# Designs tried in a protein design run: peptides against a protein of PDB entry 2AZE. Part 104

Target 1, 148 residues: chain A of PDB entry 2AZE
Amino acid sequence: AQECQNLEVERQRRLERIKQKQSQLQELILQQIAFKNLVQRNRHAEQQASRPPPPNSVIHLPFIIVNTSKKTVIDCSISNDKFEYLFNFDNTFEIHDDIEVLKRMGMACGLESGSCSAEDLKMARSLVPKALEPYVTEMAQGTVGGVF
Target 2, 101 residues: chain B of PDB entry 2AZE
Amino acid sequence: GRLEGLTQDLRQLQESEQQLDHLMNICTTQLRLLSEDTDSQRLAYVTCQDLRSIADPAEQMVMVIKAPPETQLQAVDSSENFQISLKSKQGPIDVFLCPEE

## One batch from the design tools (peptide; made by RFdiffusion4, then SolubleMPNN)

Design b1_p18_1_s3 (from b1_p18_1, 7 letters changed)
Fold by OpenDDE base, seed 3:
Structure b1_p18_1_s3 (fold): chain B 148 residues (1-148), chain C 101 residues (1-101), chain A 18 residues (1-18)
Amino acid sequence: as target 1 above (148 residues)
Amino acid sequence: as target 2 above (101 residues)
Amino acid sequence: SKSLTLRVDKFRGSLVLS
């Protein structure tokens, strides 16, 4: 009947919404792990060195990076107040946000690719609240869809 | 029947979504706590060495951009145009290069 | 506004983190 058809449409709609939220949750988990892992790394490093790094030697989050060939010519226009920048490149470039940088650094423990070692998985689990541990495990196995 | 089955499915999906929302709230809370913790924010940094590890400075130039929240970023990367535009409304933008080792 | 046309090496000389 028409009622069944309407419910089927609604079912599909809800499934799609859940899928979107799953993606968002996974990203949030990765961010949490990456940030906590970064902080932990730096804390340990500073303890070992018995001093913090020089202020001008580190880059605090948030940031983005742009990389391009060393041969690339860049035209840069900057407003007087530095509120506006315009970069023109003569070749291709890449942009990465800080989260992507952290992932590439391994701060997300390889969870983003679902290829965690046993140690990485252990670390990842230790950096999230208990309620999230099962989800982290599913992410590592690539079976997030099985959570629900 | 089919109607009852679909109704049950929708109820189950609702429960699943509620659980998902709960987990998301937990994550959001954790991230907020990190942002509110002064020591954590002090330690939330990378080094030039870190950046060199992800982009070989021997071959690639690495430029770092620090911009205020809500800064607009427009990028075009095509055969016709290679451009990045940054527009901030809340303060100055800082740009610097990561030196090569 | 300030306009600069730079090669990477020159750009590096001007904007190295310090």
Scores: peptide ipSAE 0.023, ipTM 0.872, DockQ to the pose 0.036
Fold by OpenDDE base, seed 2:
Structure b1_p18_1_s3 (fold): chain B 148 residues (1-148), chain C 101 residues (1-101), chain A 18 residues (1-18)
Amino acid sequence: as target 1 above (148 residues)
Amino acid sequence: as target 2 above (101 residues)
Amino acid sequence: SKSLTLRVDKFRGSLVLS
């Protein structure tokens, strides 16, 4: 019946929305873990060093990274007020946001790829509220995708 | 019947979405707390050593861009053109290079 | 605007983190 067809369309619509939200939640969880882990690391490091690092030796979030071969020639145009930048490269480059950098640093404990050791998973769980722990576990197992 | 089954599915999906929304709210709250905590923000940094771990400056140059929120970034990476454009509306953009060891 | 064409090694000298 047409009514059933309409409901099936709605069902699919809701499923897709849920899927999108699941993806968003996973990313948010990874960000939370990465940030908290970074803060924890740095706090410990500063305690061990008995001082904070020199101000100009660190890069505070947020930031973006651009990398290219050291042989790449770069043409850089900068507006007077530094509101606009234009970079022209003679070869390929890579762009990474700070979250990706943190992930590559291991700050997300390998959860982003579902490649967590037991210790990694333990750390990840410890950095989220209790309500999120089951979801972290599912992410680590690669079993996220079902409907709650 | 089929109608009853679909109706039940929709109700279950609604409950699932509500639970998902709840989890997202929790997570968003945690991120907000991090952003509002001065000490956390002070400690939210990476070092040049960290950057070297992901892109060795011995082989790659590493450029750091710090831009205000809502800064527009456009990138073209093709055989014909390699370009990055940055346009800020809220303030100046800072660009730094990470030195090699 | 100011435009500069730089090699990476020269560019590093101009924008190094202090």
Scores: peptide ipSAE 0.025, ipTM 0.873, DockQ to the pose 0.037
Fold by OpenDDE base, seed 4:
Structure b1_p18_1_s3 (fold): chain B 148 residues (1-148), chain C 101 residues (1-101), chain A 18 residues (1-18)
Amino acid sequence: as target 1 above (148 residues)
Amino acid sequence: as target 2 above (101 residues)
Amino acid sequence: SKSLTLRVDKFRGSLVLS
């Protein structure tokens, strides 16, 4: 019947919307874990060190990194006010945002790839509110995508 | 019947989405709190050592770009063109290289 | 505007353009 058809369409629409939100939530959780873990690491490091790291050695978020071969030639054009930059490379390059950098640093505890140890999972859980812990567990198991 | 089954499915999906929305709100709140905490922001940094750990500076150069919010970035990476363009609306852009060990 | 050619051996560890 037409009514059933309409409901099936709505069902599919809702499923797709939920899937999108699941992806968004996963990313938000990873960001939260990564940020908190980074802050925790740095706090501990500064407490243990005789002095804070040199100012020119630290990069505060947000940032972007570009990496390329040392052999790559880069031509750079900039405006006088430094509002505009143009980089031309003679070979391939990679761009990574700060979140990706944090993930590669292990700040997300390997949760992003489901490659977290028991200790990593424990850390990840400790860095989120209690309500998010079950979802973190699902992420670690690679079982995200089901109905809550 | 079919209608009853679909109706029940939709109710279940609604509950699931509500739970999801709740979790997202919690998460966004936490992120906002982090952004508003001055101590957290002070400690929200990576070092050149960190960057060296993810991109071997012996083989790769690592360039850091710090740009104000709403900065536009366009990248082209093809066999014919390798280009990055940046355009800021809020202030100057800073670029620097991460030294090797 | 300014146009510069960047070589890694020349600028590693330094601010680029400022």
Scores: peptide ipSAE 0.023, ipTM 0.872, DockQ to the pose 0.037; fails the geometry check
Fold by OpenDDE base, seed 5:
Structure b1_p18_1_s3 (fold): chain B 148 residues (1-148), chain C 101 residues (1-101), chain A 18 residues (1-18)
Amino acid sequence: as target 1 above (148 residues)
Amino acid sequence: as target 2 above (101 residues)
Amino acid sequence: SKSLTLRVDKFRGSLVLS
């Protein structure tokens, strides 16, 4: 009885760890798809334009963005060495990291929300190694959460 | 018996976790390859047009922050206080605005 | 309030709650 109880504790520990790793893997897959898709898009765009975009017109990863109403008053304090910034707003703001921006751009093909069309899913699968394709399919179907 | 069943379950879970670890290793390898490819790094960018699709500068101010690794960001967003604090230890922080559409 | 740390690998950065 005690041995069974010990094994049940271990079972629960492993189940929780697996759940955590599933979430981590899903995020990694989304990042991979988003980054590769972004690179492909830009490569194609530059080929069509026959030149790269002006250097001041692009923002290379990594970055974060902050957005607020244009009516928001912002006070900014900056240290001399630019190591420290302080922003005070008179209204609410939003913060987004680069991955979230890419997802909202559709670079993850809607896989993050399970909103993949057939073509979106095809694109997503094409941007990962073969071994990851089944998991991408599961993500699109919303069937991730079980045990292999 | 119950003991045998639990033992079998643990073996199956171990195998499942090993598969997850394997897939994660494959994925991290791909990300590493991208990070080591200079052409991919050159093409890893967004435009202000992309950002306008997320938050239209006609209505929203869009501020871009490029900061060194391990930069600390503290944000307060409440009815009484709206503040962002940035503190870097590894270098200067660059902040700029995307132009209006 | 939220306390975040920017963690950047060779390819990208991320925000982590601290």
Scores: peptide ipSAE 0.022, ipTM 0.873, DockQ to the pose 0.216

Design b1_p18_2_s1 (from b1_p18_2, 9 letters changed)
Fold by OpenDDE base, seed 5:
Structure b1_p18_2_s1 (fold): chain B 148 residues (1-148), chain C 101 residues (1-101), chain A 18 residues (1-18)
Amino acid sequence: as target 1 above (148 residues)
Amino acid sequence: as target 2 above (101 residues)
Amino acid sequence: EKVYTYLVEQLPSRLVLS
């Protein structure tokens, strides 16, 4: 009985670890799709324009953004070496990393919500290696979660 | 029996985890390849128009932060305090706004 | 209060709660 109990604990531990890795893999897949899709979009856009955009009009990854109301008063203090920043706001703000920005732009093809159109799914599949395509399909169908 | 069943389950879970690890390795490899490709990195950018689409500059200000790895970001957002603190370990931090703002 | 460590090369998340 004790042996079985010990193995049951180990089983549960492994199941939880697998669940965590599944979540991590899904996020990695979304990032891969988003990054590749972004690069593809920009390449096409530059080809159509026959020139790259002005240098000061683009923001290269990686980055973080902070957004707040235009009415928000922000006080900023910066160290001499620019290693330290302190921002004080008089109202609420939001923080987003570049990955979240890409998702909101649709660069992950809506796969992050567990659903996407046929066209989005086709795009998503085309941006990952063949070995990852089945997992992308499962993500789109919302069927990820089982042990394979 | 129960013992045999649990033993079998553990073996199967090990195989499943190995498969997951393999898929994760494939995925991380692809991301690494992207990071090593100079042309891809040149094209890995968003525009001010993109930011406008997710945070309307007509109503909101968007501040962009470019910081080195290992930078600490402390954020306080409460009724009594609204603050962001940045502390870099590896180099200077750059903060700017899009020209359209 | 939230404290993050910004790990550019850390996957899957860049901002990690510390």
Scores: peptide ipSAE 0.342, ipTM 0.913, DockQ to the pose 0.232
Fold by OpenDDE base, seed 2:
Structure b1_p18_2_s1 (fold): chain B 148 residues (1-148), chain C 101 residues (1-101), chain A 18 residues (1-18)
Amino acid sequence: as target 1 above (148 residues)
Amino acid sequence: as target 2 above (101 residues)
Amino acid sequence: EKVYTYLVEQLPSRLVLS
């Protein structure tokens, strides 16, 4: 009947919304793990060195990275107030936000690609609140997708 | 009947979504707390060595962009046009090369 | 062509397609 049809449409809408939220949560979890792992790494490194790194040797979050071949010619136009930039390249480039950089550094413990070792999974679990641990486990197993 | 079944499904989905929202709130809260923690901010950095691990400066140049929130980044990457446009509404943008380059 | 919005409401930040 019409009422059932309406409810079926609503069901699909809700399922899609849940799916989107699941994706968002996964990204948030990865962000949390990556950030905490980065901080922990740096804290340990500084303790071992008994000093912080030179100020000009580090890049603090947040940042965006653009990389291209050293042979690439780049023309840059900057507004006087530095509110606007225009870069023209003669070849291809890559853009990465800091979270992507952290993922590539392994700060997310390979959870983003489901390539977690036992040690990686242990680390990942240790970097989230207890309530999120089951979800981290499911992410590592690639079993996230169902409705709980 | 089918109607009752669908109604039950919707209720279950609602409960599932609420649980999901709860988990998201926990996660976002943790992220905010970390982001606002002074000590964490101090330690929230990467090194040139880190960047080298993902983009070798021997072959690649690495440009760093420090931009305020809501900055618009337009990128065109095609055989005929390679362009990045940055437009900030909240403050100046800082762009520099990786220090070890 | 891709247009991103740079979200820095929390760390790490994100480039989100807009």
Scores: peptide ipSAE 0.482, ipTM 0.924, DockQ to the pose 0.223
Fold by OpenDDE base, seed 1:
Structure b1_p18_2_s1 (fold): chain B 148 residues (1-148), chain C 101 residues (1-101), chain A 18 residues (1-18)
Amino acid sequence: as target 1 above (148 residues)
Amino acid sequence: as target 2 above (101 residues)
Amino acid sequence: EKVYTYLVEQLPSRLVLS
């Protein structure tokens, strides 16, 4: 009985670990898709324009975005070496990482929210190695979570 | 019996996790390849127009932070305090507004 | 209060809640 109990605990431990890894894998896949899609978009755009964008018109990854109302008063303190920043706001703000920005741009093909059309799914599949394609399909169908 | 069943389950879970690890390794490898590809990194950018989709500069102030790895970001967003603290260990932090703002 | 660590282990970057 005690041995069975120990194994039950271990079973639950492994199940939880697998669940966590599944979540991590899904995020990694979304990141890969979003990043590759972004690169393709920009490559195509530059080809169409026959030139790269002006240097100061683009923001290269990685970055963080902070946004707040234009009415928000921001006080900023910066160290001399620019190693430290302190921002004080008089109202709420939002923080977004670059991956979130890419997702909201649709670079992940809506796969993250279940809004993946057939065309989006095709694109998503094309942006991952063959071994990951089945998982992308499962993500789109919401069937991720099974035991492999 | 129950013991045999549990033992079998654990073996199956181990195999499943190994398969999962394999997929994760493939994915991380792809990301690493992207990070090592100069052309990909050159093309890894967003525009101010892209940022408007997140926060419209007509209504929102959009601040961009370029920070070195392992930069600490502390944020307090409450009714009593609204603050962001950045502390870098690996170099200077660059903060700027969207050029079109 | 939220504390994040800005990670650039593999691009794209990630914000990790600490």
Scores: peptide ipSAE 0.109, ipTM 0.895, DockQ to the pose 0.229
Fold by OpenDDE base, seed 4:
Structure b1_p18_2_s1 (fold): chain B 148 residues (1-148), chain C 101 residues (1-101), chain A 18 residues (1-18)
Amino acid sequence: as target 1 above (148 residues)
Amino acid sequence: as target 2 above (101 residues)
Amino acid sequence: EKVYTYLVEQLPSRLVLS
């Protein structure tokens, strides 16, 4: 019946929306884990060194990085107020935001790949509120996508 | 019947979505708290070594961009054009090269 | 071509496709 068809369409719409929110939640969790892990790493390192790093030796969040070959020629045009930049490269480049950098640094404990070691999973769980621990476990197992 | 089954499914999906929203709220709240914590802000940094670790340190240069919120970034990476355009509305953009170790 | 909006509502930040 038409009524059932309408409900089926609605069902599919909701399923897709839930899927999108699941992805968003996963990213939020990774952000939290990565951030806390980074802070923890640096705190420990500073304690061991008995001093903070030189101010000009570190890059604070937030940041974006661009990497390209050392052989790449880069032309840069900057507006007077530095509100606008234009970079022209003669070869390919990569752009990464800070969270991507943190992931590649291992700050997300490999959870982003859904293939954590037991130790990584333990760390990941310890860096989120209790309510999020089950979801972290699901992420590690690759079972995210189910309906709660 | 089929109608009753679909109705039940929709109710269950609604509950699932509400649970997701709740978890997202928890996570967002935690992130805000962390972002607002001065000690966490102080310790939220990477080194040039960290940055180079995600690329080939021998062959790659790393450029760092410090941009205000809502900055627009346009990237063209094709065989014919390689370009990055930055447009900020809230303040100046700072760009610097990560030096060799 | 990719166009991003740089979201810094909280840390870590995000580049989001516009």
Scores: peptide ipSAE 0.483, ipTM 0.924, DockQ to the pose 0.230

Design b1_p18_2_s2 (from b1_p18_2, 11 letters changed)
Fold by OpenDDE base, seed 2:
Structure b1_p18_2_s2 (fold): chain B 148 residues (1-148), chain C 101 residues (1-101), chain A 18 residues (1-18)
Amino acid sequence: as target 1 above (148 residues)
Amino acid sequence: as target 2 above (101 residues)
Amino acid sequence: EKTYVFSIEQLPSKLVLK
């Protein structure tokens, strides 16, 4: 019936929306874990060294990185006020945001790929509020995707 | 019947979405707390060593870009020209390489 | 040719242009 058809469409719409939100939540969780883990790492490191690192040796968030072959020729044009940059590359390049960098550093405990050791999972769980722990567990197991 | 079943499904989906929204709110709150904590922000950094660990500077050039919020990034993927355009509205953009490079 | 436009906050985690 027409009514059923309308509800089927709505059902599919809601399912898709939920799926999108699930993806967003997973990313937010990864960000939270990565950030907290990074802060914790650095705090410990500075305590062990009894001093902060030299200011020019660190890059504070947020940032992005661009990487390319050392052989890539890059032409850069910068406005006088440094509000505008134009880079021209003669070869391929990659752009990564700081979250991706943190993930590759292992700050997300391998949760992003579902490759968590027991210790990694323990760390990940410890860095989120209790309400999020079950979701972290499901992410680690690769079982996220259903409606709850 | 089918109509009643679908109606029930929609109600269940609504409840599921509400639960999801709740979890997202918790998560965003935590992130906001981190962003507002001065000590956390002081410690929110990576080193050039960290960058080397993910992109070998022996083979790759690594450029760091620090741009103000709402900065526009335009990237062009073309066999003829690869380019990145950055346009900030709120302040200067900083671009640099790690000193170790 | 493909052109990508992002707000810096909405940049994908990884973008490879080649």
Scores: peptide ipSAE 0.388, ipTM 0.914, DockQ to the pose 0.888
Fold by OpenDDE base, seed 1:
Structure b1_p18_2_s2 (fold): chain B 148 residues (1-148), chain C 101 residues (1-101), chain A 18 residues (1-18)
Amino acid sequence: as target 1 above (148 residues)
Amino acid sequence: as target 2 above (101 residues)
Amino acid sequence: EKTYVFSIEQLPSKLVLK
């Protein structure tokens, strides 16, 4: 009985670890899709424009976004070498990393939210190695979680 | 029996995890390739229009922070304190504002 | 370190995207 109990504990441990890795893999896949899709979009746009955008018109990854109401008063203190910043707000703010921004832009094809159309799914699949395509399909279907 | 069943389950889970690890390795490799590709990095950018789709500067102030790796970011968002602290050890921090128009 | 205290609208080192 004790031996079985030990194995059951181990089983649960492994299941939890697998679950965590599945979540991590899904996030990595979304990142990959988002990045590649972004690059593809911009490449196409630049080709159509026959030139790159002005240097100060774009923000390269990585970055962080902070947004707050325009009515929010923000005080900032900066070290002279710009190594340290302190922002004080009189109201709430939001912070978003670049990946979240890309997702909200639709760069992950809606795969992250179950809003992946057939065309979106096709795009998503095209942006990952063949070995990952089945997993992308499972993500779109919400069938991730089974035993491999 | 129960013991044999559990033992078999563990073996199957091990194989599943190995497959999962393999997929993760493939994915991380792809991400690394992206980071090593100069053209991809050059094209890895967002525009003001993109940012407006996330938070419209007409209603929201949108600030972009670019900082060196390992920059410490501390944020407090409570009824008593609203603060962001940035501390870099590898170089200066850049702050960008997205214009309303 | 010497620090500069100002409103965000007065951020001297801010860059505005175009």
Scores: peptide ipSAE 0.027, ipTM 0.871, DockQ to the pose 0.037
Fold by OpenDDE base, seed 5:
Structure b1_p18_2_s2 (fold): chain B 148 residues (1-148), chain C 101 residues (1-101), chain A 18 residues (1-18)
Amino acid sequence: as target 1 above (148 residues)
Amino acid sequence: as target 2 above (101 residues)
Amino acid sequence: EKTYVFSIEQLPSKLVLK
């Protein structure tokens, strides 16, 4: 009886670990899709324009976005070597990393919400190695969570 | 019995985790390849138009921070304190503003 | 109160909400 109880605890521990890894894998897949899709979009756009955009008109990854009301007063302190920054706001702000920005741009094909059109799913599948395609399909269907 | 069933489940979970690890290795390898591809890195950018879709510069101040890897960001957002601190270990930090137009 | 910790790295990156 005690042995079975111990194994049940171990079983639950392993299940939770697998669940955590599943979440990590999903995020990695979304990052891969978003990144490749962004590159593809920009490649096409530059081909159509017959030239790259002006260097100061684009922001390369990686980056962080901070936004706040225009009425917010911001005090900024910068070290001499620019290794250290301190921003003080008089009101609330938002922070977004580059991956979140890409997701909001639709670069992850809506896969992050577990809902994709047929076209979005096709694109998503085309941007990952063949071995990952079944997992992309499961993400789109919202069926990720089982043990395989 | 119950013991045999649990033992079998644990073995199956081991196999499942190994499969999951394999998929994660494939994915991380792809991300590494992208980071090593010069052309991909050249094309890995967003525009001001893209950023406007996240926060409209007409209503919001949009600040872009570019920092070296391993830079630490600490942010406090409360009624008592609104602060962001950045500490880089590898190089200077750059800050940009997204223009309204 | 919201506290954020962000590690800037090559992919993957992580922003942690505490």
Scores: peptide ipSAE 0.095, ipTM 0.891, DockQ to the pose 0.342
Fold by OpenDDE base, seed 4:
Structure b1_p18_2_s2 (fold): chain B 148 residues (1-148), chain C 101 residues (1-101), chain A 18 residues (1-18)
Amino acid sequence: as target 1 above (148 residues)
Amino acid sequence: as target 2 above (101 residues)
Amino acid sequence: EKTYVFSIEQLPSKLVLK
């Protein structure tokens, strides 16, 4: 009886750990897809234009986005060496990392929200190693969480 | 009995976790390869048009921050305080504004 | 298109972008 109870506790522990790893894996997959898709897009665009974009027109990863209403007053203080910044806003702001930006751009093919078309899914699958394709499919279906 | 069943379940969960670990290793390897590929890094960029697609500068001010690795970011967003603090130890921080046009 | 850089010469200051 006590042995069974101990194993049940361990079972729950393992289930929670697996759940955490599943979330981590999903994020890693999305990052991989987003990055590869971005690179592919830009490569194609540069080929079509036969030139890279203007140097001051692009932002290379990594970066962070901060957005707020245009009506928001921002007070900024910068150290002389630019090692320190302080921004004060009079209203709410949003922060987004580069991965989130890529997701919103559609670089993850809508896989992040389970809103991918057949074409999106095909693209997503093409951007991951074969071993990851089944998991990508599960993500698209919103059925991640099963036992391998 | 019950003990045997639980033991079997735990073995199955262990196998599942091992598969997850394997897949994660594949992913991390791929990401590492991307980070080490100079051409990929050269092409890993977004445009102002991209940023407009997620936050229209007509309504929102869009600021881009590029900071060295391990830069400390502190953000407070509450009714009493709205603040972002950045502290770098490895180099200067760059801030860009996405134009509306 | 062009990305504008915040300059130390311009900051610290209050910004209201409209």
Scores: peptide ipSAE 0.030, ipTM 0.866, DockQ to the pose 0.034

